# Peptides against a protein of PDB entry 6UG1: the designs that were tried, part 194

Target 1, 304 residues: chain A of PDB entry 6UG1
Amino acid sequence: SNEERKRRKYFHMLYLVCLMVHGFIRNEWINSKRLSRKLSNLVPEKVFELLHPQKDEELPLRSTRKLLDGLKKCMELWQKHWKITKKYDNVGLYMRTWKEIEMSANNKRKFKTLKRSDFLRAVSKGHGDPDISVQGFVAMLRACNVNARLIMSCQPPDFTNMKIDTSLNGNNAYKDMVKYPIFWCEVWDKFSKKWITVDPVNLKTIEQVRLHSKLAPKGVACCERNMLRYVIAYDRKYGCRDVTRRYAQWMNSKVRKRRITKDDFGEKWFRKVITALHHRKRTKIDDYEDQYFFQRDESEGIPD
Target 2, 301 residues: chain A of PDB entry 6UG1 as posed
Amino acid sequence: SNEERKRRKYFHMLYLVCLMVHGFIRNEWINSKRLSRKLSNLVPEKVFELLHPQKDEELPLRSTRKLLDGLKKCMELWQKHWKITKKYDNEGLYMRTWKEIEMSANNKRKFKTLKRSDFLRAVSKGHGDPDISVQGFVAMLRACNVNARLIMSCQPPDFTNMKIDTSLNAYKDMVKYPIFWCEVWDKFSKKWITVDPVNLKTIEQVRLHSKLAPKGVACCERNMLRYVIAYDRKYGCRDVTRRYAQWMNSKVRKRRITKDDFGEKWFRKVITALHHRKRTKIDDYEDQYFFRRDESEGIPD

## One batch from the design tools (peptide; made by RFdiffusion4, then SolubleMPNN)

Design b2_p24_8_s4 (from b2_p24_8, 11 letters changed)
Fold by OpenDDE base, seed 2:
Structure b2_p24_8_s4 (fold): chain B 304 residues (1-304), chain A 24 residues (1-24)
Amino acid sequence: as target 1 above (304 residues)
Amino acid sequence: MIDELIEFAKELIEKYGFIHPSFL
């Protein structure tokens, strides 16, 4: 019905706010001074120097190469620190079906709240799910004074899916779900004036995204629980930015149709949510990022 | 309204953890 379409749209909006607030709270927790002191001790001086190279005035690319090498070594150090990777409880923060949502509303399962103290202990011991591991990696880079963002791919239910029953095929569902991450890292390259993408846990990759990302879900089975729609960046100064354009090859033709921002009402609403979670002044880094997004929109063109 | 939704979402997350919004 038209009512069920409205209900699913509003429920998607509420769900998206809850996910974005969760990302904001996790970004605050990883700024813990106590955690920072513990995680800085994991990074040797030689690796710290690679993270903070001098500017090569002759060839700025040499400085970027040192930073990339420092980030690679930080991923290796992080793998040594992380002792136990737990599976997600059920589907974690991956996308649920409308049926799973309805069944969960009827089952008042007390979700065990992960408290801030439990999170800090989990990161400090190297014990937790992949999301806690990525969040801890961002905390380690911030402890080394690196300008690292926490990235979250928000997975609200698909309000464009009007099917009552979305039966997901059971046997490979978990493997296909976890094939691509929900959380990752971005690091500011002050030499190239670009964000570097870092997945320290899932794909264990570093990339300088131009047109395509390895972190963008591909294939029907992977997209059932992980649709690239709302990639939100949380920085060390409590900035909040939509960075979906970086990871979406087809923002205008494919991604926009699955977002609340497909209409003017949804665009205005989503801007207000971003503004309410953005607690810092604009910087020159935001200007370079917006210029990159503009160039990406021009290069994609208008979908036919 | 949006600030109220954000504060409500914070309270829910603090009280129940990541409330899957299916419990709302």
Scores: peptide ipSAE 0.035, ipTM 0.751, DockQ to the pose 0.674
Fold by OpenDDE base, seed 4:
Structure b2_p24_8_s4 (fold): chain B 304 residues (1-304), chain A 24 residues (1-24)
Amino acid sequence: as target 1 above (304 residues)
Amino acid sequence: MIDELIEFAKELIEKYGFIHPSFL
């Protein structure tokens, strides 16, 4: 019905705000001074110097190469720190079906909240799910004074799916679900004036994204619980930015149709949510990023 | 309205964890 379409749209909006606020809170927790002091001790001086290369005036690309080598060594150090990767409870922050949502509303199960103290202990011990591990990796880079962002791919239920969901077949569904991450890192390269993408846990990759990312889900089974729609960046100064354009090859033709921002009402609403979560002034880094997004929009063209 | 929804979402997350909005 038209009413059920409206209900699913509003529920998607509420869900998206809850996910984005969760990302904001986790971004605050990883700024813990106590955690920072512990995680800085994981990074040797030689690796710290690679993270902070001098500007090569002859070839700025040499400075970027040192930063990339420093980030690779930080991923290796992080793997040595992380002792226990737990499976997600149920589907974690991956996308639920409308049937799973309805069944969850009927089952008043007390979700166990991970408290800030428990999170900080989990990161410090190296014991937790992949999302906690990525969040801890961002905390380690921030402890080394690296301009690292926490990235979250928000997975609200698909308001464009009007089908009554059939039960997803259980066992193969988990492997396909976790094939691509929900959380990752971005690091500012001050030499190239670009964000570097880092997945320290899932794919264990470092990328300079131009047109596409390896972190973008591909294939029907992977896209059932992980659709690239809302990639939100949280920085060390409590900035909040939509960075979906970096990871979406086909933003205008494919991704926009599955976003709340497909219409003027949804665009204005989503801008208000971003603004309310953005607790810093604009910087020259934001200007370079917006220029890159503009060039990516022009290069995609208007969908025929 | 958006600020109220954000504060409500914060309170829910602090009280219950990531409440799946199906529990809202």
Scores: peptide ipSAE 0.095, ipTM 0.800, DockQ to the pose 0.671
Fold by OpenDDE base, seed 3:
Structure b2_p24_8_s4 (fold): chain B 304 residues (1-304), chain A 24 residues (1-24)
Amino acid sequence: as target 1 above (304 residues)
Amino acid sequence: MIDELIEFAKELIEKYGFIHPSFL
C-alpha cells in the first residue's frame, strides 16, 4: 500500500539517524585519552616514524610509500593485539529485513547495550566483535597522532523493497554477510592530498581508492545485508561527512535510487542530519575531498 | 525536528544500546 511505503520510508529515516548517531558515539569513545595512552604503547618508535614521514620534495610518492608501510605494520601490530574476535549477535549492524524488524518489535529482548566502559575494556584487552576491533584500530592510529577517520557503512532497511516477506533463505547467510566490513578506517595522506582506505580486520587491505574499492560489496548474497548506500566518515575532531561517493562506482545510476537523498526533501533532510553531527569547521582537507567527489561525479556522468 | 530526532536517537542508544530500530 501507499501507507506501507510511507511507513518504510520514515522507518528507514529513523533507523539511519540511529545508525549515524551510533557511529558518532563510537567515534567519541575512541577519542578516550585513557585508551589512547594504552594503545600508543603498541606502536614502536620505528613504526611511528613511518606514520610521520618527512616530506620528500624530490619525490612525494616516497613519503606516501613510508606512510603505507607504517599503516601495514600497524595492521600487523593490531592483529597481534586482538586476541578474540567474537561473532556478531544475530546480524550486528548489518541490514535487517522488514520481516526481522517486525518480529523484533514483538520480542522485547533487552539487548545488552555495550557501555563506554565495556567498550574501552574490550578494545584494551583485544576481545570483541569486528566492529569494536576496527574502532580500536582507529583509536590506535589516533593515539599515534595520525589523522584517521572511522568509516561506517550505514545499513538501514531497504525502503525501496516493498516485498511483504523479505526472508533470506541462505544457509551461508552469516558468511556472506561478514564478507565485507561495515566499519573501516581512512587515513589522510598529506603528500598525495587523498584519503587512504584501510580495512585492518576483515579484508586486511590498504587501498588508494580511485574508481573502485574492494570494500564495496559485490554479488547478490553479500548485498542482501550489506548494501552500499550511506558511507559516513567520523574524524578525530568530530567531523561528520558523507563519503559514499568514494566507494560507489555507480552513485548516480544505482546508489542514489536506494538513498533517502533520491528526492529534494530527502536530500535537504539528510544534509541537516550530517550538519547536526558535524561539530568542526571546514578545512583544506574537506576542499580536496569535495574536489575529488566532484571529479568522480563528472566522470560517472548523468545516467540516461 | 532533526535535533530532537538526534537526541532521541542518543537517548535510545544510551538506554538500550544500538536499539535496532525494530524495537521502536
Scores: peptide ipSAE 0.085, ipTM 0.794, DockQ to the pose 0.661
Fold by OpenDDE base, seed 5:
Structure b2_p24_8_s4 (fold): chain B 304 residues (1-304), chain A 24 residues (1-24)
Amino acid sequence: as target 1 above (304 residues)
Amino acid sequence: MIDELIEFAKELIEKYGFIHPSFL
């Protein structure tokens, strides 16, 4: 019905706010001074120097290469620190079906919530799910004074899916779900004036995204619980930015149709949510990023 | 309205951790 379409749209909006606030709170927790002091000790001086290269005036690319090597070594150090990767309870923060939502509303299950103290202990011990691991990696980079931001791919239920039953069939459902991450890292390269994408846990990759990312879900089975729609960046100064354009090859033709921002009402609403979670002034880094997004929008064109 | 939803979401997340909004 038209009413059920409205209900699913509003539920998607509420769900998206809760996910974005969760990302914001985790971003605050990883700024813990106590955690920072512990995690800085994981990074040797030689790796710290690679993270903070001098500007090579002859060849700025040499400075970027040092930073990339430093980030690679940080991923290796993080793998040594991380002892136990727990499976997600059920689907974690991956996308639920409408049936799973309805069944969950009927089952008042006591959620075991991770408190701030439990999170900080989990990161310090190297024991937790992949999301906690990524968040801890961002904390380690921030402890080394790297301009690292937490990236979250928000997975609200698909309000464009009007099927009554949205049950996902298949023994491989968990494997397909976790094939691509929900959380990752970006690091500012002050030499190239670009964000470097870092997945320290899932794909264990570093990339300089131009037109497409390795972190963008591909294939029907992977997209069932991980649909790239809302990639939100949380920086060390409590900035909040929509960075979906970086990871979406087909933002205008495909991704926008699945976002609340497909209409003017949804665009205005989502802008207010971003503004409410954005606790810093604009910087030249935001200008370079917006220029990159503009060039990506022009290069995609308007879908016919 | 949005600020109220954000504060409500914060309270829920602080009290109940990530309440999956399906439990709201």
Scores: peptide ipSAE 0.086, ipTM 0.795, DockQ to the pose 0.690; fails the geometry check

## One batch from the design tools (peptide; made by RFdiffusion4, then SolubleMPNN)

Design b2_p25_1_s1 (from b2_p25_1, 12 letters changed)
Fold by OpenDDE base, seed 3:
Structure b2_p25_1_s1 (fold): chain B 304 residues (1-304), chain A 25 residues (1-25)
Amino acid sequence: as target 1 above (304 residues)
Amino acid sequence: SIEKFRYEIEKLWNSKEVEEAAKKL
């Protein structure tokens, strides 16, 4: 019905705000001074120096290469620190079906809220799910004075799916779900004036995204619970930015149609949510990023 | 507080209040 379409749209909006606030809270927790002091001790001086290379005036690319080598070594150090990767309870923060949402409303399952103290202990011991591991990696880089962002791919239910039964029956459903991450890291390269993408846990990759990312879900089965629509960046200074354009090859033709921002009402609403979560002044880094997004929009064009 | 908001959100994900809020929408 038209009523069910409205209900799904508004529930998607509510769920999206919830996920974005969750990312904001986790970004606050990883700014813990106690955690920072403990995680800085994981990074040797030689690796710290690679994270903070001098500017090569002849070839700025040499400075970027040192930073990339430092980030690679930080991923290796993080793998040594992380002892136990727990499976997600149910589907974690991956996308639920409408049927799963309806059934969950009937089942008063006591979700055990992870407390701040439990999170700090989990990161400190190297014991937790992949999301806690990525968040801890961002905390380690921030402890080394690296301008590292926490990235979250928000997975609200698909309000464009009007099927009554949306149940997913698959023996490999968990493997397909976790094939691509929900959380990752970005690091500012002050030499190239670009964000470097780092997945320390899932794909264990570092990339300089131009047109497409390795972190973008591919294939029907992987996209059922991980649909790239809302990639939100949280920085150390409590900045909040929509960075979906970096990871979406087909932002205008495909991704926009599945976002609340497909209409003027949804765009205005979503801008208010971003503004409410953005607690810092604009910087030259934001100018370089917006220029890159503009060039990507022009290069994709407007779909006919 | 952000924690109060998180708790209300986790309640919302589990509660009849989301069904009622979704029925009022």
Scores: peptide ipSAE 0.022, ipTM 0.618, DockQ to the pose 0.206
Fold by OpenDDE base, seed 5:
Structure b2_p25_1_s1 (fold): chain B 304 residues (1-304), chain A 25 residues (1-25)
Amino acid sequence: as target 1 above (304 residues)
Amino acid sequence: SIEKFRYEIEKLWNSKEVEEAAKKL
């Protein structure tokens, strides 16, 4: 019905705000001074120097290569630190089906919410789920004074799916679900004026995204619980930005149709949510990023 | 229903830290 469509749209909006504020809170927690002091000790001086290369005036690419090598070494150090990767409880922050949402409402299970103290302990010990691990990696880079963003791919239920039964096949569902990350890192390259994408935990990859990312889910099974729709960036100064355009090859033709921002009402609403979570002034980094997004929109063209 | 939503929110958000962060919004 039209009422069910409205209900699913509003539930999606509300769930999206919840996910976005969860990302904001985790971004605040990883700014912990106590955690920062502990995590900085994981990074040797030689690796710190690679993270902070001098500007090569002859070939700025040499400076970018040093930064990339420093980030690679940081990923290796992080793997040594991280002792226990826990499985997600159920589906974690991956996309739930409408059926799962309906069934969960009938089961008043007391969820143990992870407290800030428990999070800091988990990161500090290297014991937790992949999301905690990525968040801790961002904290380590920030402890080394790297301009690192926490990236979250928000997975609200698909309001465009009007099927009553949206049950997913069980056994392979977890492997397909976790094939691509929900959280990752971006690092500002001051030499190339671009964000570097870092997945320290899942794919263990560093990329300079031009047209497509390795982190973008591919294949039907992987997209069932991980649809690239809302990739939100949280910086160390409590900036909040929609960076979906970086990771979405087909933003205009495909991704927009699955977003609340497909209509003017949804665009205005989502902009208000971003603005409410954005607690810093605009910077020249935002100008370079917006210019890159503009060029990507022009290069994709208007879908027919 | 708003209750199904409250329950999914509570699952995500039943931490005092979320209430404190929501008070800053």
Scores: peptide ipSAE 0.022, ipTM 0.624, DockQ to the pose 0.066
Fold by OpenDDE base, seed 2:
Structure b2_p25_1_s1 (fold): chain B 304 residues (1-304), chain A 25 residues (1-25)
Amino acid sequence: as target 1 above (304 residues)
Amino acid sequence: SIEKFRYEIEKLWNSKEVEEAAKKL
């Protein structure tokens, strides 16, 4: 019905706000001064120097290569720190079906939320789910004065799915779900004027995304619980930015159709949400990023 | 579950930062 379509759209909007605010709170928690002091001790001076290379005026690419090597070594150090990777409880922050939403509305289960103190302890001990691990990795880079963003792929229920039963079948559902991350890192390269993508936990990759990312879900089974629609970046200064354009090959033709921003009402509403979560002034880094997004939109063209 | 999410939501909504964000929406 038209009413059910409206209900799913509004529930998607509510769910999206709450995911985005979850990302904001986790971004605040990883700015903990107590955590920063502990995590800085994981990075030896030689690796710190690689994270902060001098500008090579002749070949800026040499400075970028040092930064990339420093980030690789930080990933290796992080793997040594992280002792226990817990499985997600149920589906974690991956996408739920509409049936799972309805069934959860009827079940008054007492959920333990992770408190700030428990999160900080989990990161400090190296014990937690992959999301906590990524968030801790961003905290470690920030402790080393690296301009690292927490990236969150927000997975609200698909309001464009009007099927009554959206039950997902199969024993492999968890493996397919966790094949691609929900949280990752971006690091600002001041030499190339680009964001470097870092997945320290899942794929264990560093990318300079041009047209395609390895972090973008591929295949039907992986996309059932992880649809690239809302990739939100949270910086160390409480900036909040939509960076979906970086990771979406087909933003205009495919991704936009699955977003609330497909219509003017949804676009205006989503801009209000971003503005409410964006607690810093614009910087020249934002100008370079917006220029990159513009070039990516021109290169994709208008969908036929 | 969605109730964990709803409870994180409710905790989020009860956070001063979300009250301030919601007042701006």
Scores: peptide ipSAE 0.024, ipTM 0.627, DockQ to the pose 0.116; fails the geometry check
Fold by OpenDDE base, seed 4:
Structure b2_p25_1_s1 (fold): chain B 304 residues (1-304), chain A 25 residues (1-25)
Amino acid sequence: as target 1 above (304 residues)
Amino acid sequence: SIEKFRYEIEKLWNSKEVEEAAKKL
């Protein structure tokens, strides 16, 4: 019905806000001074120097290469720190089906909300789910004075899916779900004036995204619980930015149709949510990023 | 603060636009 379409749209909006709030809260928690002091000790001086290379005036690319090498070494150090990767409880923050939502509404399952103290302990010990691990990695980079963002791919239920039963077929569902991350890191490269993408946990990759990311889910099975729609960046100064354009190859033709921002109402609403989460002034880094997004929109063109 | 953020979220949810959209639902 039109009513059910509308109910799903609003539930999607509610769920999206709750996810974006979760990302904001986790971004605040990883700014813990106590955690920062502990995590800085994981990074040797030689690796710190690679994270903070001098500008090579002859070839700025050499400075970027040092930063990339420093980030690679940080990923290796992080793997040594992280002792226990827990599986997600059920689907974690991956996308739920409408049936799962309806069934969960009937089941007053007390979600054991992870407290800040428990999170900080988990990161400090290296024991937790992949999301906690990524968040801890961002905290380690921030402890080394790296301008690192926490990235969250928000997975609200698909309001464009009007099927009553959206039961996903069983056995491979978890493997396909976790094939791509929902949390990762971005690091500002002051030499190239670009964000570097870092997945320290899942794919264990570093990339300079031009047109395509390795982190963008591919294939039907992977996209059932992980649809790239809302990639939100949280910085150390409590900035909040939509960075979906970086990771979406086909923003206009494919991704936009599955976003609340497909219509003017949803766009205005989503902009209000971003604005409410964005607690810093604009910087030149935001200008370079917006210029990159503009160039990507022009290069994609208008979908035929 | 998380409280200020919760308030802004509640304000977004209690906005006339969301209410009008909810009535259109």
Scores: peptide ipSAE 0.024, ipTM 0.602, DockQ to the pose 0.172; fails the geometry check

